# Peptides against a protein of PDB entry 4N78: the designs that were tried, part 193

Target 1, 186 residues: chain A of PDB entry 4N78
Amino acid sequence: HFQVICRLLGYQGIAVVMEELLKVVKSLLQGTILQYVKTLMEVMPKICRLPRHEYGSPGILEFFHHQLKDIVEYAELKTVCFQNLREVGNAILFCLLIEQSLSLEEVCDLLHAAPFQNILPRVHVKEGERLDAKMKRLESKYAPLHLVPLIERLGTPQQIAIAREGDLLTKERLCCGLSMFEVILT
Target 2, 155 residues: chain B of PDB entry 4N78
Amino acid sequence: MAELQMLLEEEIPGGRRALFDSYTNLERVADYCENNYIQSADKQRALEETKAYTTQSLASVAYLINTLANNVLQMLDIQASQLRRMESSINHISQTVDIHKEKVARREIGILTTNKNTSRTHKIIAPANLERPVRYIRKPIDYTILDDIGHGVKW

## One batch from the design tools (peptide; made by RFdiffusion4, then SolubleMPNN)

Design b2_p21_5_s3 (from b2_p21_5, 13 letters changed)
Fold by OpenDDE base, seed 5:
Structure b2_p21_5_s3 (fold): chain B 186 residues (1-186), chain C 155 residues (1-155), chain A 21 residues (1-21)
Amino acid sequence: as target 1 above (186 residues)
Amino acid sequence: as target 2 above (155 residues)
Amino acid sequence: MMEEQQQKLQELLQEIEEVLA
């Protein structure tokens, strides 16, 4: 699903969605969640000391349950605050998954473009074969597929310009050094 | 432009007229040959003459048709070439617009990105003593241990 | 007609190139 979303939206669509999600998250955090957190801080017991271990786990749990009874019984916390937190969580996960999917698409694009851009993978060499000779042979094999040089030789000036720009755009992908998710977390 | 115009306005219409005129001339030739054959004392000579006129007439018509056909083909080739040039121009515009849109889109998404922190992978120095992998025996978590702790809050 | 359209397209292309330069 996320892969399809990435393909449909493209960079522009993803940017718009991410911006809107950030706004939503910001609104949730600075609005309702902040208000509930402030309220919770006000009702939080000022002194909550760890009870003696002698009470055992059940006794300790009961102690904290009693201390936090007012918070636990706060109905709006469950219905509104936790829901908003779920929404924030979902938004974060959405952003993460979109970025991952986008990165995969970009890598695929790079791989598909590689033969046309004189980007050759390092080939496995069998025992007795020279890597250099094999690479040279591979380069020679794919040389006719080099798009930019081909267009430079056969194309119009306009086509050459477009090809160069396209080549640059193909090489410069987000997955090479940029992260959206890190921005979302900050 | 001049060549196409000449073909459309002069050569092709002229060729059509020539074919039409040839039709009328052929009728005259046919009438002549018929009359000549009827009136001639030497029927063999008249027949040979008719054969000669027929051959000439057919050659003439064939020439006219070929000329007209070639002119039409030339016209179509010129038009096809013009269409290809237009298509090329449209494609160039389209590609230019697409590149521009892509650049804009990349700028927009770029604002939402930061440089990936290359986490310096600290060389995990493998401790020298590879402790034998203690076979993780998945002990089933006995959740029954928690059965005694759960005071069911009667809502 | 066709030549006029071609000319218009060329003009548009040039205009776009100028705007994008």
Scores: peptide ipSAE 0.023, ipTM 0.752, DockQ to the pose 0.021
Fold by OpenDDE base, seed 2:
Structure b2_p21_5_s3 (fold): chain B 186 residues (1-186), chain C 155 residues (1-155), chain A 21 residues (1-21)
Amino acid sequence: as target 1 above (186 residues)
Amino acid sequence: as target 2 above (155 residues)
Amino acid sequence: MMEEQQQKLQELLQEIEEVLA
């Protein structure tokens, strides 16, 4: 699903969705969640000491239940605060999954474009073969597929300009050095 | 443009008119040949004359058709070339717009990104002193130590 | 012979007329 969403929205659509999600998250955090956290801090026992181990697990549970009774009985905590926290959590997860899906798509695009851009993977060298000779052979094999040099040789000035810009846009992807999720966590 | 206009307005219409006039002339020649054959005492001579006129007329029509056809083909080639140039221009504009849109989109999403802190994988500086793997000697857990801790049944 | 040539000529004339129409 996230892959399909990434393909459908593209960079522009993803940017818009991410911006709106950030606004929603900010609103939830600075508004409702902050208010509930403040309220919870006010009702939180100032001194909550660990009970003696002699009371056993049931006694310790009862102790904490008693100390936190006001918090546990706060119905809005479960219905509103926890729901808002779930929404924030879902938004964060959504952003993470979108970024991961986008990164996968970008990597695939880079891999597909690589032969046309003179980007060749390091080939495995069998014992007895020279890496340099194999790489040169590979370069020679794919040289006719290099798009920009081909267009520079055969194309009009306008076509050359477009090819160069297209090549640059193809090479420059977010997955190469940028993270959206880090911005969201910030 | 001037050549195409000349073909459309002068050469092709002129060729069509010439062909039409030739049609009319051929009818006259046919009538003449028929009458000449009927009235002539020398039927063989009249027949040879008819053959000559027929051959000449057919050659003339063939020439006119060929000229007209070539002009039409030339017209179509010029038009096809113009369409190809227009298509190329449209494609160029379309690609330019798409590239621009992509750049804008990338700027927008770029605002929402930060540089990946490639944590320089600190070269795992192998600790100079390879701490000898302390042979994990599994000491049997003496559970009797727990016998005094909790409500365990003292046997 | 002459009638056959005349017929061929008439057929050609008809074809020309069809192309001009």
Scores: peptide ipSAE 0.000, ipTM 0.716, DockQ to the pose 0.028
Fold by OpenDDE base, seed 1:
Structure b2_p21_5_s3 (fold): chain B 186 residues (1-186), chain C 155 residues (1-155), chain A 21 residues (1-21)
Amino acid sequence: as target 1 above (186 residues)
Amino acid sequence: as target 2 above (155 residues)
Amino acid sequence: MMEEQQQKLQELLQEIEEVLA
């Protein structure tokens, strides 16, 4: 699903969605969640000491239940605050999954473009002579597919310009060194 | 462009007019041949003359049709070439716009990105002394440690 | 530029129609 979303939205659509999600998260954090956190801080016991082990597990539980009674009974925490936290969590997860999906799509695009851009995979060859021969064979195989040099030889100046720009855009991808998710976490 | 205009404005209309004129001339030639044959004492000569005029007329019409057809084909070829050029131009414009949109989109999403801090994963330098894997000796869980926790029934 | 091309296309189409009429 996220891959389809990435393909449909593209960079522009993803940017818009991410910006809106950030606004929502910011609104939730600075608004409702902050207010509840402040309220919780006010009702939080100032001194909560660990009871003596002599009270046993039931006694310790009862102690904490009594100390936290006001918090546990605060119905709005469950219905509103926790729901908002869930929404924030969902937004974070959504952003993560979108970035991962986008990275996969970008890698696929790079791989598909590689033969046309004179990007050859490093062949792990155990024997040195075999590496050079394989590399030459690969170069020879893909040489006719080099798009930019081909257009530079046969194309109009406008076509050459477009081909170069397209080549650059194809090579420059976010997955090469950029993270959206890190921005969201900040 | 000049060639196309000449074809459209002069050659093709001129060729069409020539065909119409040829039609009227053919009627005149036919009338002449008919009258000549009727009036001539030498019917064989008149027939041969008619054959000659017929052949000449057919050749002339064929030439006119061929010339007109070739001019129309040439016109269509020029127009097809112009359309291809226009299509190419439109495609180039479209591609330019798409590239521009893509650049804008990339700038926008770029604002939402930061450089991946390749945190140098500190090579967890495996401590030189491989602490001998302490064989996980399954020590039996001594449940007696829990005997003092809770209302243990003093059996 | 696009409008110019569209106009040229329309002109060409008109020319074709006129010749074929």
Scores: peptide ipSAE 0.010, ipTM 0.733, DockQ to the pose 0.120
Fold by OpenDDE base, seed 3:
Structure b2_p21_5_s3 (fold): chain B 186 residues (1-186), chain C 155 residues (1-155), chain A 21 residues (1-21)
Amino acid sequence: as target 1 above (186 residues)
Amino acid sequence: as target 2 above (155 residues)
Amino acid sequence: MMEEQQQKLQELLQEIEEVLA
């Protein structure tokens, strides 16, 4: 699904969605969540010591339940605060998955363009074969597919300019060094 | 431009008219030949004359058709060339617009990105009191659960 | 007609190029 979304929206659509999500997240964090957190901090027990392990799991649970009774009984925490936190979490996950999907798409684009841009994969050399000779052979094989040189030879100045720009845009991808998710986390 | 105009306005219409006139003339020639053969005392001579007129008429028509055909072909070639030029121009515009849109899009998304190599300098200020790491067992979120949700293409 | 369209396209191309420059 996320791959399809990435393909459909493209860079522009993804950017718009991410921006809106960031706004929503910011609003949730600075608004409702912050208020609840402040309230929770006020009602939080000042001293909450770890009970002795001798009380066992049930006793420890009861201890914490008693200490946090006021928090647990705060109905709005479950209905509103946790819901908002869920929304924030979903937004974060969405961003992560979009970025991952986009990266995959970009890699695919790069791979598809590679033969046309004189980007050749490292060939596996069998025992006894010279890597250099094999690479040269491969280069010669794909030389006619090099788009920019071809257009430079046969095309108009305008076509050459477009081809060069297209080539550059094809080579430059976010996956090569940029992260959206890191920005979202900050 | 001048050549195409000449073809469209003069040569092709003229050729069509000539061909039509030739048709009318052929009918007259046929009538003449028929009458001549009937009235002639020397039937052999009349026949030879008819053959001659027929050959001449056919040659004339063939020439007219050939000329007209060539002119039409030439016209079509010129028009095809013009269309190709227009197509090229449209493609150029389209490509230019696409490149621009792509650049804009990349700028916009770029604002939402940071360099991956930026050292995680966000010192999570570890709270001074190292609460004993409750071993958070990250249960891997199985995202495959979402594969069946939505109208997306199942891969 | 065709020539006129071609001219218009060329003009548009030039305008776009100017805006994009």
Scores: peptide ipSAE 0.023, ipTM 0.755, DockQ to the pose 0.018

Design b2_p21_5_s4 (from b2_p21_5, 15 letters changed)
Fold by OpenDDE base, seed 5:
Structure b2_p21_5_s4 (fold): chain B 186 residues (1-186), chain C 155 residues (1-155), chain A 21 residues (1-21)
Amino acid sequence: as target 1 above (186 residues)
Amino acid sequence: as target 2 above (155 residues)
Amino acid sequence: MLAEQQRRLAELLEQIAQALA
């Protein structure tokens, strides 16, 4: 689904969705969640001492349950605050998955364009074969597919300009060095 | 453009008119030949003259048709060439617009990105004395050991 | 006979001219 979304929306659509999601997350964090956190901080026990280890795990749990009883019994915390936190979590996951899907699409595009851009994979060399000779053969094989040089030779100035710009846009992808997810986490 | 206009406005209509005129002339020639053959004392000469006129008429008509056909073909070729040029222009504009849109999209998404921090994984310098891997035997945590710790309210 | 051929040719020309009109 995320791959389809990426293909459908493209860079423009993804940008818009991400911006809106960031706004939503910001609104949730600075609004409802912040208010609940402030309230929780106010009702938080002022003195919460560690119980003696001698009480064992159940006793310690009961102690904290008693100390936090007012918080645990706060119904709105479960229904509203946790829901908002889930929404934030979902938004984060959505952004992560979109970025991953987009990166995959970009890599695919780069791989598809590679033969036309004189980007050749490293070929596995069997014992006794010279890597250089094999690479030269490969280069020679794909040389006629180099789009920009072909257009530069055969095309109009306008076509050459378009080809160069297209080539640049093909090479410059987000996956090469940019992250949206890191921005979302800040 | 001037050539196409000349073909459309002058040569092709002119060729069509010439064919119509040729039709009228052929009828006149036919009538003449018929009358000449009937009235001539030398039937052989009249026949030869008729043959000559017929041959000339056929040649003339063939020439007119060929000329007209060539002009029409030329017109179509010019029009096809114009359409191809127009298509090329439209394609160029379309590609320019697409590139522009893509650039805008790239900028918009770009502002939502940051450089990937390649965290240089600090080479964990393996301590010189690799302690022998103590085979971690996962002993199940026996939680029963904790059963005696704490006065649980026996309900 | 030849005159008739010329008439037929004329008729064909007329048909062509009409088709081109």
Scores: peptide ipSAE 0.028, ipTM 0.720, DockQ to the pose 0.033
Fold by OpenDDE base, seed 3:
Structure b2_p21_5_s4 (fold): chain B 186 residues (1-186), chain C 155 residues (1-155), chain A 21 residues (1-21)
Amino acid sequence: as target 1 above (186 residues)
Amino acid sequence: as target 2 above (155 residues)
Amino acid sequence: MLAEQQRRLAELLEQIAQALA
């Protein structure tokens, strides 16, 4: 699903969606969540000491339940605050998954374009074979597919310009060094 | 441009008119030949004359048709060439617009990105025991394993 | 139009041929 979304929206659409999500997240964090957090901080026990281990797990749990009774009984915490936190969490996950999906698409594009851009993978060399010779053979094999040189030879100046720009755009991808998710966390 | 105009305005209409005139002339010639044959005392001579006129008329018509056809073909070729040029131009514009849109889109998304901190930190501690690169023995993918998966046409 | 002209020519040719028989 995320791959399809990435393909459908493209860079422009993804950017718009991400911006809107960030706005929503910001609104949730600075609004309702912040208010609830402040309230929770006020009602939090000032002194909460660790109970003695002798009480066992059930006793310790009861102790904390008693200390946090006011918080646990705060119904709006479950209905509103946790819901908002869920929404924020979903937004974060959405952004992460979109970025991952986009990266995959970009990598695929790069791989598909590689033969046309004189980007050849390092070939496995068997024992006794010269890497250089093999690479030269590969280069020769794919030489006719090099798009920019081909267009430079056969095309009009306008076509050449477009081809060069297209080539550049094809080579430059976000996956090569950029992260959206880091910005979101920020 | 001038050639196309000449073809459209002069040569093709002229050829059509010539063909029409030829038709009228052929009718007259036919009438003449018929009458001449009927009235002539020397039927053989009249026949030979008719044959000659017929041959000439056919040759003339053939020439006119050929000329007209060639002119029409030439016109079409020129028009086709013009259309191809227009198409090329439109394509170039379209591509330019697409590139521009892509650049804009990339700028927009770029604002939402930061450089990946390749923290050099985690030295992939090469495991001390360089596991011998397990020679990736390309086991031939036995595609027969997939024969039972899917509703393919069982031969 | 050309096809029609050709048809007419054919008709004329036929008439000529008939006149020659």
Scores: peptide ipSAE 0.019, ipTM 0.717, DockQ to the pose 0.042; fails the geometry check
Fold by OpenDDE base, seed 2:
Structure b2_p21_5_s4 (fold): chain B 186 residues (1-186), chain C 155 residues (1-155), chain A 21 residues (1-21)
Amino acid sequence: as target 1 above (186 residues)
Amino acid sequence: as target 2 above (155 residues)
Amino acid sequence: MLAEQQRRLAELLEQIAQALA
């Protein structure tokens, strides 16, 4: 699903969705959640000491249940506050999954474009073979596939300009050095 | 542009008119040949003349058709070339717009990004000595070790 | 016969001219 969303929305659509989600999260955190946290802090027992171990596990549980009775019985905490926290959590997860899906898509694009952009994988060299010689052979083999040099040689000035810009846009992907999720956590 | 216009406005219509005129002329020639054959005392000569006129007429018509056909083909080739050029121009504009849209999109999403802290993950230099996976010997969890940790009742 | 062939040729030309109109 997230992969499909990434493909459908593209960078523009993802940006819009992310911005709106951030607004929602901010609204929830600074509004409803903050209010409930303040209320919870007010009703929180001022002094909650650890009961003596002599009461046993059931007694200790009852002690804390009694101390937190007002909080536990606060029905709105479960229905509203926890729901808002779920929404925030879901938003965070959504952003994470979108970024991951987008990264995968970008990596695939980079891999598909690589032979045409003179990006060659490091070849495994067997013992006795020179890496440089093998890489040079590989470069020579794929040289005719290099799109920008090919267009520079055969194309019109307009085509060359478009090819260069397209090449740059293809190479410069978010997955190469940028993170959206870190901004969201911020 | 001038060549296409000439083909459309002059050469092709002119060729069509020439063919039509040729029809009229052929009819006249046919009538002449028929009458000449009937009236001539020397039928062999009249026949030879008719053959000559027929050959000439066929050659003329063939030439007119060929010329017209070539002009039409040339017209179509020019039009096809013009369409290809227009298509190329449209594609260029489309690509330019797409690139622009992409750049805008990249800027917008870029605002929502930060540099990945490439924590120089220390190249986990695989320890040269692959510690042999210590066979997880399920040592029974001796819970007595925890007996001294915490305020638990030392029985 | 030859006159008839010329008439047929004329008719064909007329048809071609009409088709091209």
Scores: peptide ipSAE 0.026, ipTM 0.728, DockQ to the pose 0.033
Fold by OpenDDE base, seed 1:
Structure b2_p21_5_s4 (fold): chain B 186 residues (1-186), chain C 155 residues (1-155), chain A 21 residues (1-21)
Amino acid sequence: as target 1 above (186 residues)
Amino acid sequence: as target 2 above (155 residues)
Amino acid sequence: MLAEQQRRLAELLEQIAQALA
């Protein structure tokens, strides 16, 4: 699903969605969640000490249940606050998954474009083969596919300009060094 | 542009008119030849004259048809070339717009990105001395040590 | 015979002219 979303939205659509999600998250955090946290801090016991271990696990649980009774019984905590936290969590996860999916799409694009951009994979060298000779053969084999040099030789000035710009846009991808998710976490 | 206009407005219409005029002229020539043959005392001469007119008429018509056909073909070639040029121009504009849109999109999404922190993967150096598994003696966790550590907000 | 051929040619030209009109 996320791959399809990435393909459909493209960079522009993803940017818009991410911006809106960030706004929603910010609104939830600074609004409702902050308010509930403040309220919870007010009702939190000022002194909550560990009971003696002699009471055993059930006794300790009952002790904390009693101390936190007002918090546990706060109905809006479960229905509203936790729901908002879930929404924030879902938004974060959504952003993460979108970025991962986008990165995969970008890698695929880079791989598909590689033969046309003189980007050759590192070849496995068998015993007795020289890496340099093999790479040179590969370069020669794919040389006719190099798009920009081909257009520079045969194309109009306008076509050359477009080819160069297209080549640059193809090479420069977010996955090469940029992260959206890190911004979301900040 | 000028050549196409000349073909459309002058050469092709002119060629069509010439063919029409040729038709009218051929009928007149035919009538003349027929009458000349009937009225002439020298039938052989009249026949030779008719042959000459027929040959000339055929040559003339063939020339007119060929000229008109060539002009039409030339017109079509020019139009085809113009269409190809228009297509190329449209494609160029489309590509330019797409590149521009992509650049804008890249900028917009770029604002939402930061440089990936290459986390220095600390090589977890396995400690050389595998500490002998200290027999986990379940020492009862004395929680009393934490009795003075409150979980509450110290005002 | 030749006059008839000329008439036939004229008819063909008329047809061509009509087709081109």
Scores: peptide ipSAE 0.029, ipTM 0.723, DockQ to the pose 0.034

